# Ledger of designs, part 99: peptides against a protein of PDB entry 4N7V

Target 1, 222 residues: chain A of PDB entry 4N7V
Amino acid sequence: TLRSITSPLVAHRLKPIRQKTKKAVVSILDSEEVCVELVKEYASQEYVKEVLQISSDGNTITIYYPNGGRGFPLADRPPSPTDNISRYSFDNLPEKYWRKYQYASRFVQLVRSKSPKITYFTRYAKCILMENSPGADFEVWFYDGVKIHKTEDFIQVIEKTGKSYTLKSESEVNSLKEEIKMYMDHANEGHRICLALESIISEEERKTRSAPFFPIIIGRKP

## One batch from the design tools (peptide; made by RFdiffusion4, then SolubleMPNN)

Design b2_p19_5_s1 (from b2_p19_5, 8 letters changed)
Fold by OpenDDE base, seed 3:
Formats: sequence, C-alpha cells, structure tokens
Structure b2_p19_5_s1 (fold): chain B 222 residues (1-222), chain A 19 residues (1-19)
Amino acid sequence: as target 1 above (222 residues)
Amino acid sequence: MSLPIELGYDEELLEELWK
C-alpha cells in the first residue's frame, strides 16, 4: 500500500514556493496545496503534461492532464484543471502515481525541516524547532558562533573554528570534549523546552479553533 | 520571507517520475 511507504503529506503553515527541475516543477500554493507538474520538452519549449494537486492535509489528490493531454506551456503557476480530471483519496490512489506522490511528500518534508515552528531565544543561543514530524529538526545557533543541528538521524556540530562533524551514535556524543558537551547540554535543554511549549500551544490552539498560533517566537536576542 | 531553497532534492526519484 501507499501508506506502507509514506504517510499523507502535511503542508499546513508552509509558505508558498515553486521549485523547478528538469522533469518536474513542485509548488506549495497560497492555499497550502501542493502541486507536482510533470514537464516535457518539445522544440525547445517546456510543456506541463500532467499535474498532481494534493490537498494541504495530503488526503485528497486531484490529477489532470492539461490541454487534453497534449500539454500546456510551462508558466509561473500550475495550469488550471480543465481536462481529464480525476480525484482520489490517499488510500485509493492508483499505484502508477505513488512515486509522484512520494516526490511531493519528500519535498514537503524537506521544506518542513527548514521551516521554523518555534523560535526560542536563550541567554546563549537562538533555538529553532522546525515543522517536520516525527522528530522535528532542531537547530541551535550560539551567539559565540557554535552551531548544533539535531535531526532524527544525527547531530551536526560546527565549532567556533569552523570545524564541522556529524555524530550518529550515543557513543560518539559521549566521546565529545567537555567544552562541546556544555553546548550540547544547553541545546538539549532548549530542545526540551521547545517540545513542551509546542505541546501546550498546540492544545490551546485546538481548543480555540482560531487562526494558527504557529510560527511563534519566544524571547528576544540579548 | 521566501526561503532561499537550494534543496538538494532526490534526483533519482525525479528520473523515474514518468515510468
């Protein structure tokens, strides 16, 4: 099943973006919908032959073929759905579209990993919890130049000297020099606080049922 | 603010979009 290889994408709160590659253009729209435009080149002109438009919650996929399948000239936005429109739920999406959905999903996940959800200023650092889930990316920019980037899979450290390295196990973390451990401890504390605040704010947001509370900034740079 | 997105996107997945 599609669900066995990916979850429905989530594009809520993401800013509009349009990314072009050789064979496709992927966009997040103002509506927070996600569009994948499949592109072919004819006589030095690019044409959109197929479009997948995915709802912001990832559960509805609208597929259409511009200009009766002949293609529509590539423009600064997806072509309007006019011809040969099909609508699917996530669980009913035909297998032939699964890779295209995965493409959209990975793009959205990447954007989410770079989109601040909570910005928290401490005495020593700017901490940022990102939108991706589960295991949201967490970045700490210390005012003295040290940077720590935590993901679900690794921790990247950039020292004051500019030396950069990646930690992939607890053993490697435990082998850090004492000075770096202090930065790590602060980063971990900031991370804990951001996660706690995310939970509290999300609950209040659910109760209020108003405009989104995120992204949010807590504190200010000293 | 627009994210400067040089996204190192999965090129292998892109090559198979038309299969």
Scores: peptide ipSAE 0.033, ipTM 0.708, DockQ to the pose 0.034; fails the geometry check
Fold by OpenDDE base, seed 2:
Structure b2_p19_5_s1 (fold): chain B 222 residues (1-222), chain A 19 residues (1-19)
Amino acid sequence: as target 1 above (222 residues)
Amino acid sequence: MSLPIELGYDEELLEELWK
């Protein structure tokens, strides 16, 4: 099943973006829907032959073939759906479209890893918790130039000198120079606080069912 | 049509999402 290889994509709160490749264009729309346009070149012109439009919660997929399947010239946005459209739920999506859905899902996940959910200013740094899940990316930009980027898989450090390295285990973290450990300690504390605040705010969102609270900014730059 | 295996996204474009 599709569910065994991926979960429904989640594009809520993401800003519009359009990414072009040789064979496809993937977009997040103002409506927070996700579109995959399949592109074919003919006579030095690019045409959109197929469009997958996926709902913001990933559960509904609308598929259409522009201009009766003949294709529509590539533009700055997806072509509008025609009357000849197919609509599927996530669990009923035909297997022939699974790879295209996965492509959209990976793109959305990447965008989420670059989308601030919580920005927290401390005395020493700007901390940012991203939208991706599980294990959201966390970045710390120290005002003196040091940067720490935490992901589920690694920690990247950029020192004042521009020296950069990646840590993949606790032992490597423990082997850091004392001065770098101080930055790491601050980053970890900021991370803890952001996660705690995310939990509290998310719970309040659930209760009120109002407009989204995220993204939020906490504190101010000194 | 099939999509490429490698996504090859433009990181500079994604950086525009930052506030």
Scores: peptide ipSAE 0.025, ipTM 0.609, DockQ to the pose 0.056
Fold by OpenDDE base, seed 1:
Structure b2_p19_5_s1 (fold): chain B 222 residues (1-222), chain A 19 residues (1-19)
Amino acid sequence: as target 1 above (222 residues)
Amino acid sequence: MSLPIELGYDEELLEELWK
């Protein structure tokens, strides 16, 4: 099943963006829908041959072939849906489209990993919890130049000198110099606080049923 | 139509989301 290889993408709260590659253009629209445009070149002109339009919650996929499959000239936005539109749920998406959906999902996940959900200013650093899940990225920008980037898979450290290294295990974290451990301790505390606040704010958001509370900024730069 | 195996996304462009 598609669900065995990916979860429905989540594009809520993401800013519009358009990423062009040689063979495809992927967009997050103002509506928070995600569009994958498959591009083919004919006579030095690029044409959109196929479009996957995915709902913001990833559960509905609309597929259409512009201009009856002949293609529509590539523009600054996806072509409008034409005749012969197919609509699928996530669980009923034909296998031939799974890779394209996965492509969209990976793009959205990447955007989410770069999209602030919570920005928290401490005495020493700017902390940012990102939108991706599970295991949201967490970045700490210390005012003295040290940077720590935590992901589900690794921790990247950039020292004041610009020296950069990646930690992939707890043993490597424990082997850090004491000076770096101090930064790590602060980063971990900021991370804990952001996760706690995310939980609390999400619960209040659920209760109020109002507009999204995120993204949110807590504190200010000293 | 096949998509590229590598995503080839511009991370610098994505960073504009929160700069």
Scores: peptide ipSAE 0.024, ipTM 0.603, DockQ to the pose 0.043
Fold by OpenDDE base, seed 5:
Structure b2_p19_5_s1 (fold): chain B 222 residues (1-222), chain A 19 residues (1-19)
Amino acid sequence: as target 1 above (222 residues)
Amino acid sequence: MSLPIELGYDEELLEELWK
């Protein structure tokens, strides 16, 4: 099943973006829908031959073939669905489209990992908890130039000198210079706070069913 | 139509999300 490969993508709260590759253009629209445009080149002109439009919650996939399948010239946005539109639920998506859906999902996950959910300013750093899940990315930009980037898989450190390295185990973290440990401690505290706030705010958001509370900014830059 | 698995993205474009 498709579900065994990926979960429905979630594009809520993501800003519009359009990324072109050689064979496809993937977009997040103002509506928070995700579009994959399959591109073919003919006579030095690029045409959109197929479009997958995925709902913001990932559960509905609309597939259409622009201009009766002849293709529509590539533009700055997906062509409007006009002809031969098919609509599928996530669980009923034909297997031939699974790879394309997965492509969209990966893109959304990437964007989410770069999209601030909580920005928290401390005395020493700008901390950012991202939208991706599970294990949201967490970045700390210290005002003195040190940067720490935490992911589910690793911790990347960029020192004042520009020296960068990646930590993948607790032993490596424990082997850090004392100076760097201080930054790490601060980063970890900021991370803890952001996670706690995320939990509290998400619960309140669930209760109120109002407009999204995220993204939020806490504190101010000194 | 074939679709690449690896995503080629513009890092600078993604950084605009921070603005």
Scores: peptide ipSAE 0.024, ipTM 0.607, DockQ to the pose 0.057

Design b2_p19_5_s2 (from b2_p19_5, 5 letters changed)
Fold by OpenDDE base, seed 4:
Structure b2_p19_5_s2 (fold): chain B 222 residues (1-222), chain A 19 residues (1-19)
Amino acid sequence: as target 1 above (222 residues)
Amino acid sequence: EELPVELGYDEELLEELWK
């Protein structure tokens, strides 16, 4: 099943973006829907031959073939759906479209990993918790130039000198210079706070049923 | 505050999209 290889993509709160490649264009629309445009070149003109439009929650996939399958000239946005439209639920998506859905999903996940959900300014750093899940990316930009990037899989450190390295185990973290450990401690504290705030804010958001609270900024740069 | 998104999709992956 498709679910065995990926979960429904989640594009909520993501800003519109359009990423062009040679044979495809993937977009997040103002509506937070995701579109994959399959592009073919003919006579030095690019045409959109197929479009997958995926709902913001990833559960509905609308597929259409512009201009009766003849293709529509590539533009700055996806072509409007035509009359011959197929709609599928995530679990009923034909296998022939799974790779394209996965393409969209990976793109969305990447965008989420670079989309601030919580920005928290401390005395020493700008901390950013991203939208991706599980294990949201967390970045700390220290005002003195040090950077720490935490992911589910690793921690990347960029020192003042520009020296960069990746830590993949606790032992490596424990082997850091004392000076770097101070930065790590601060980063970890900021991370803890952001996670706590995320939980609290999400709960309040659920209760109020109002407009989204995220993204949110806590504090300001000193 | 959004960071640039760069996808490392190569032509091989794109070809698979049409299969």
Scores: peptide ipSAE 0.027, ipTM 0.676, DockQ to the pose 0.032; fails the geometry check
Fold by OpenDDE base, seed 5:
Structure b2_p19_5_s2 (fold): chain B 222 residues (1-222), chain A 19 residues (1-19)
Amino acid sequence: as target 1 above (222 residues)
Amino acid sequence: EELPVELGYDEELLEELWK
């Protein structure tokens, strides 16, 4: 099943973006829908042959073939659907489209990992909890130039000198220089606070069912 | 049709998400 290889993508709260590759263009629209445009080149012109338009919650996939399948010239936005539109639910998506959906999902996850959900300014750093889940990325930009980037898989440290290294285990973290440990401690505290606030705010969102509270900014840069 | 193995993106464009 499709669900065995990916979950429905979630594009809520993401800003519009359009990324082009040789064979595809993936976009997040103002509506927070996600579009995958399959591109072919003919006579030095790029054409969109197929479009997958995925709802913001990932559960509905609309597929259409521009210009009766002949393709539509690549533009700055997906071509409008016209004829021969197919609509599928996530669980009923034909297997031939699974790879394309997965591509969209991966892109959305990437964007989410770069999309601030909570920005928290401390005395020493700008802390950012991102939108991706589970295990949201967490970045700490210290005002003195040190950077710490935490992901579910690793911690990247960039020192003042520009020296960069990745930590993948607790033992490596424990082997850090004492100076760096201080930065890590601060980062961890900021991370804890952001996670706590995320939980509280999310609960309030659930209760009120109002407009989204995220993204939020807490504090100000000194 | 085959999709790229790696996701290509403009990092500068992604950074605009922070604006």
Scores: peptide ipSAE 0.023, ipTM 0.617, DockQ to the pose 0.030
Fold by OpenDDE base, seed 1:
Order: sequence, then C-alpha cells, then structure tokens
Structure b2_p19_5_s2 (fold): chain B 222 residues (1-222), chain A 19 residues (1-19)
Amino acid sequence: as target 1 above (222 residues)
Amino acid sequence: EELPVELGYDEELLEELWK
C-alpha cells in the first residue's frame, strides 16, 4: 500500500515555493496545496504533461493532463485543471502515481525540515525548531560562528575553524572536546525550551481554533 | 519516468524559506 511507504504529506504553514528540476516542477501554492508538474522537453520547449495536485493535508490527490494530454508550455505556475480530472483519496491512489506522490511527500518533508516553527534567540545563539515530524530538526547558529544541526538521526557540528563532523551516537557526543560540549549543552537547553514552548503553544492553539500561532519568534538577537 | 529523489536548493529558495 501507499501508506506502507509514506504517510500523507502535510503542507500546513509552509510558504509558497516552486522548485524546478529537469523532469518535474514541484510547488507549494499559496493555498498550501502541493503540485507536481511532470515536464517533458520537445524541440527545446518544456511542456507540462501531467499534474498532481495534492491537498494540504495530503489526503486528496487531483490529477489532470493539460491540453488533453498534449501538454501545456511550462510557466511560472501550474496550469489550471481541465474539465477532465481524476480525484483520489490517499488510500485509493492508483499505484502508478505512488512514486510521484512519494516525490511530493519527500519534498514537503524536506521543506518542513527547513521551515522554522519556533525561533528562539539566546544570549549566545539563534535556535530554530523546524516543522518536520517526527523528531523535528533543530538548528543552533551561535553568534561566534559555531553551528549545530540536530536531526532525529544525527548531530552535525561546524566549528569556528570550519571543521565539520557528524555525530550518530551518545558515545561520540561524550567524546567531544570540552569546548564543543559547552556549545552542545547550550544547544540542548535551547532545544528543551523550544520543545516545551511548542507543547504549550500547541495546546493553546488547539483551544483557540483560530489562525495558526506558528511560526513564532521568542526573544531578540543581542 | 525518472524523478530526482534528493532535492537541492539554491540560495534564493533558501532565503524564501527563511523569510
């Protein structure tokens, strides 16, 4: 099943973006819908042959073939749907479209991992909790140039010298130089605070049922 | 049909994400 390889994508709170590749253009619209435009090149002209438009919650997929399947010239936005469209739920999506949906999902997840949910300025760093889940990415940009990027799978450290390395276990973290441990301690504290704030704010957001509270910025750069 | 699995971003796109 499609569900066995990916979950429904979630594009809520993501800013509009359009990313072009050779074979496709993927977009997040102002409506927070996600569009995958399949691109073919003929005589040095690019045409959109197929469009998957996915709802912001990932549960509805609308598929259409521009210009009766002949293709529509690639533009700065997806072509408008035709009268002949197919609409599927996530669980009823034909297998032939699964890879394309997966592509969209991976794109959205990547965008989420780079989209600030909470920005927290400390005395020493700009801390950012991202939108992806589970295990949201957390970045710390120290004002002195040190950078720490935490994911569910690893921690990347960039030192003042530009030296970069990745840590994948607690043992490796424990083997860090004392100076780097201080940065890590600060990063972890910022992470804890952001997670706590996320929980509190999310609860209030649930109760309010209004416009999204996120993204939010806490504090100011010193 | 080949679709890129790994996605990259140019500076402009990254800037848009962080605005």
Scores: peptide ipSAE 0.023, ipTM 0.616, DockQ to the pose 0.046
Fold by OpenDDE base, seed 3:
Structure b2_p19_5_s2 (fold): chain B 222 residues (1-222), chain A 19 residues (1-19)
Amino acid sequence: as target 1 above (222 residues)
Amino acid sequence: EELPVELGYDEELLEELWK
């Protein structure tokens, strides 16, 4: 099943973006829908041959073939749907489209990992909890130039000197120099706070069923 | 029509989302 390969993508709260690659253009629209335009080059012109338009919650996939399958010239936005539009639910998506959906999903996940959900200014740093899940990315930009990027898989440290390294285990983290540990401690505290706030705010958001509370900014840069 | 196995996303472009 498709679900065994990927979960429905979640594009809520993501800003519009359009990114072109060699064979595809992927976009997040103002509507928070995700579009994958499959691009083919012919006579030095790029044409959109197929479009997958995926709902913001990832559960509805609309597929159409511009210009009766002949394709439309690539433009700055997806071509408008024409006749013979196919609409599928996530669980009913034909297997031939699974890879394309996965492509969209990975893109969205990447965008989410770079989209701030909570920005928290501390005395020493700008902390940002991102939208991706599970294990949202967390970045800390210290005002003195140190940077820490936490992901589910690793921690990247950029020191004042520009020296950069990646930590992939707790043992490596524990082996950090004391001076770096201080930054890490601060980062961890900021992370804890952001996670706590996320939980609290999400719960309130659920209860009120109001407009999204996120993204939020806590504090101001000193 | 085959999609690339590796994602060719522009990291710099994506970073603009939170800069």
Scores: peptide ipSAE 0.023, ipTM 0.608, DockQ to the pose 0.056

Design b2_p19_5_s3 (from b2_p19_5, 7 letters changed)
Fold by OpenDDE base, seed 1:
Structure b2_p19_5_s3 (fold): chain B 222 residues (1-222), chain A 19 residues (1-19)
Amino acid sequence: as target 1 above (222 residues)
Amino acid sequence: MELPIELGYDEELLEELWK
């Protein structure tokens, strides 16, 4: 099943973006819908041959073939749907479209991992909790140039010298130089605070049922 | 139609998300 290889994508709170590759253009619209435009080149002109438009919650997929399948010249936005469209739920999406959906999902997940949900300024760093899940990315940009990037799978450290390395276990973290441990301690504290704030704010957001509270910025750069 | 297996992106475009 499609569900066995990916979950429905979630594009809520994501800013509009349009990313072109050789074979496709993927977009997040102002409506927070996601569009995959499948592109073919003929005589040095790019044409959109197929479009998958996915709802912001990932559960509805609308598929259409511009210009009766002949293709529509690639533009700065997806072509408008034709009168002859197919609409599917996530669980009823034909297998032939699964890879394309997965592509969209990966893009959205990538965007989410780079989309600030909570920005927290400390005395020493700008801390950012991202939108991706589970295990949201967490970045700490120290004002002195040190950077720490935490993911569910690893921690990347960039030192003042520009030296960069990745840590994948607690043992490796424990083997860090004392100076770096101080940065890590600060990063971890910032992470804890952001997670706590996320929980509190999310609960209030649930109660109010109004416009999204996120993204939010806490504090100011010193 | 072939899609990229690995997702390529323009880092500059993604940086706009921070604004």
Scores: peptide ipSAE 0.023, ipTM 0.599, DockQ to the pose 0.044
Fold by OpenDDE base, seed 4:
Parts: C-alpha cells; sequence; structure tokens
Structure b2_p19_5_s3 (fold): chain B 222 residues (1-222), chain A 19 residues (1-19)
C-alpha cells in the first residue's frame, strides 16, 4: 500500500512556493494544496501533461490531464483542472501515481524542514523549530556566528572559523571541545523550550479552534 | 525567512515519474 511507504503529506501553514525541474514542477499553492505538474518539452516549448493536485492534508488526490491530454503550456502556476478529473483518496490512489505522490511528499517534507514553526530569540542566539515531523529540525544561529543544526539524524556544527562538522552519536557530542559544548548546551535548552511551547500552544489552539497560532515568534533579537 | 529549496531530484528520479 501507499501508506506502507509514506504517510499523507501535510502542507498546512506552508507558504506558497514553486519549484521547477526539467520534467516536473512542484508547487504549494495559496490554498496550501500541493501540485505536481509533469512537464514534457515539445518544439522548444514546455507543456504540462499531467497534474496531481493534493489536498493540504494529503488525503485527497485530484488528477487531471490538461487540454484533454494534449498538454497545456507551462506557466507560472498549475493549469486549471479540466472537466475530466479523477479524484482519489490516499488509500485508493492507483499505484501508477505512487511515485509522483512520493515526489510531492518529499518536497513538502523538505519545505517543512525549512519552515519556521517557532522562532525563539535568546540572549545569544536565534532558535528556530521547524515544521517537519517527526523530529522537527532545530536551528540555532548564534549572534557571534556559530550555527547548530539539529535533525533527527545528526547535529551539524559550524564554528566561528567556518569549520563545519557533523555529529551522529552521543559519543561524538561528548568529545566536543568545551567551548563548543557551551553552544550545544544553549542550543539544547532552546530546543527544550521550543518543544515545550509547541506543546502548550498546540493544546490551546485545539481548545480555541481559532486561526492557526503558528508560526510564532518568541522574544526579539537583542 | 527565505526557503532555499535544494532538491536532490536528478534526471533519474524524474524519469521514474513517467514510468
Amino acid sequence: as target 1 above (222 residues)
Amino acid sequence: MELPIELGYDEELLEELWK
């Protein structure tokens, strides 16, 4: 099943973006829907031959073939759906579209990993918890130039000198120079706070059923 | 914040989309 290889994509709160490659264009729309446009070149013109429009929660996939399958000239946005539209639920998506869905999903996940959910300014750094899940990326930009990027898989450190390295185990973290450990400690504290705030804010958001609270900014740069 | 999206989508991956 598709579910065995990926979960429904989640595009909520993501800003519109359009990423073009040679044979595809992936977009997040103002509606937070995700569109995959499959592009073919003919006579030095690019045409959209197929479009997958995926709902913001990833559960509904609308597929259409512009201009009766003849294709529609590539533009700055996806072509409007035609009359012959197929709609599928995530679990009923034909296998032939799974790769395309995965393509969209990976793109969305990447965007989420770079989309601030919580920005927290400390005395020493700008901390950013991203939208991706599980294990949201966490970036710390110290005002003195040090950067720490935490992911589910690794921690990347960029020192003042520009020296960059990746840590993949606790042992490596423990082997850091004392000076760097100070930065790491601060980063970890900021991370803890952001996670706590995320939980609290999410709960309040659930209770109020109001407009999204995220993204949120806590504090300001000194 | 700007969203610098670097997708490692190479031509091979794109070809798979059409299969």
Scores: peptide ipSAE 0.031, ipTM 0.694, DockQ to the pose 0.031; fails the geometry check
Fold by OpenDDE base, seed 2:
Structure b2_p19_5_s3 (fold): chain B 222 residues (1-222), chain A 19 residues (1-19)
Amino acid sequence: as target 1 above (222 residues)
Amino acid sequence: MELPIELGYDEELLEELWK
């Protein structure tokens, strides 16, 4: 099943973006829908031959072939849906489209990992919890130039000197110099606070059911 | 914070979209 390969993508709260490659263009629209345009070159002109338009919650996939399948010239936005539209639910998507859906899903996940959900200013740093899940990325920008980037898989440290290294285990973290440990301790505390706030705010958002509370900024730069 | 216009992405997957 498609579900065994990927979960439905989630594009809520993401800003519009358009990423062009040689064979495809992927977009997040103002409506927070996701479009994959399959591109073919003919006579030195690029044409959109197929479009997958995916709902913001990832559960509905609309597929159409612009200009009766002849293709539509590539433009600065996806071509509008035609009268020949196929609509599928996530669980009923034909297997021939699974790879294309997976492409869209991975792109959305990447964008989410770079989209701030919570920005928290401390005395020493700007902390940012991102939108991706599970295990959202967490970045700490210290005002003195040190940077720490935490992911589900690793921790990257950039020191004042520009020296950069990656930590992949607790033993490596425990072997850090005392000076760096102080930055790590602060980063971890900021991370804990952001996760706690995310939980509390999400619960209140669920109760009110009005407008999204995220993204949110806590505190101010000193 | 604004998202970058250009993002590093899985180019291998892109090359297989027509297969």
Scores: peptide ipSAE 0.033, ipTM 0.712, DockQ to the pose 0.035
Fold by OpenDDE base, seed 5:
Structure b2_p19_5_s3 (fold): chain B 222 residues (1-222), chain A 19 residues (1-19)
Amino acid sequence: as target 1 above (222 residues)
Amino acid sequence: MELPIELGYDEELLEELWK
């Protein structure tokens, strides 16, 4: 099943973006829908041959073939659906489209990992909890130039000198220089606070069912 | 139509999301 290889993508609260590759253009629209445009080159012109438009919650996939399948010239936005439109639910998506959906999902996840959900300014750093889940990325930009980037898989440290290294285990973290440990401690504290706030705010969102509270900014840059 | 194996997204463009 499609669900065995990916979950429905979630594009809520993401800003519009358009990324072009040789064979595809993937976009997040103002509506927070996600579009995958499959591109073919002919006579030095790029044409969109197929479009997958995925709802913001990932559960509805609309597929259409521009210009009756002949293709539509690539533009700055997906072509409007006109003819031969098919609509599928996530669980009923034909297997031939699974790879394309997965492509969209990976893109969305990447964007989410770069999209601030909570920005928290401390005395020493700008802390950012991102939108991706589970295990949201967490970045700490210290005002003195040190950077710490935490992901579910690793911790990247960039020192003042520009020296960069990646930590993948607790043992490596414990082997850090004392100076760096201080930065890590601060980062961890900021991370804890952001996670706590995320939980509280999310609960309030659930209760009120109002407009999204995220993204939020807490504090101000000194 | 096959999709590229590598996503190849522009990191600088993605950073615009922080604006």
Scores: peptide ipSAE 0.024, ipTM 0.613, DockQ to the pose 0.057

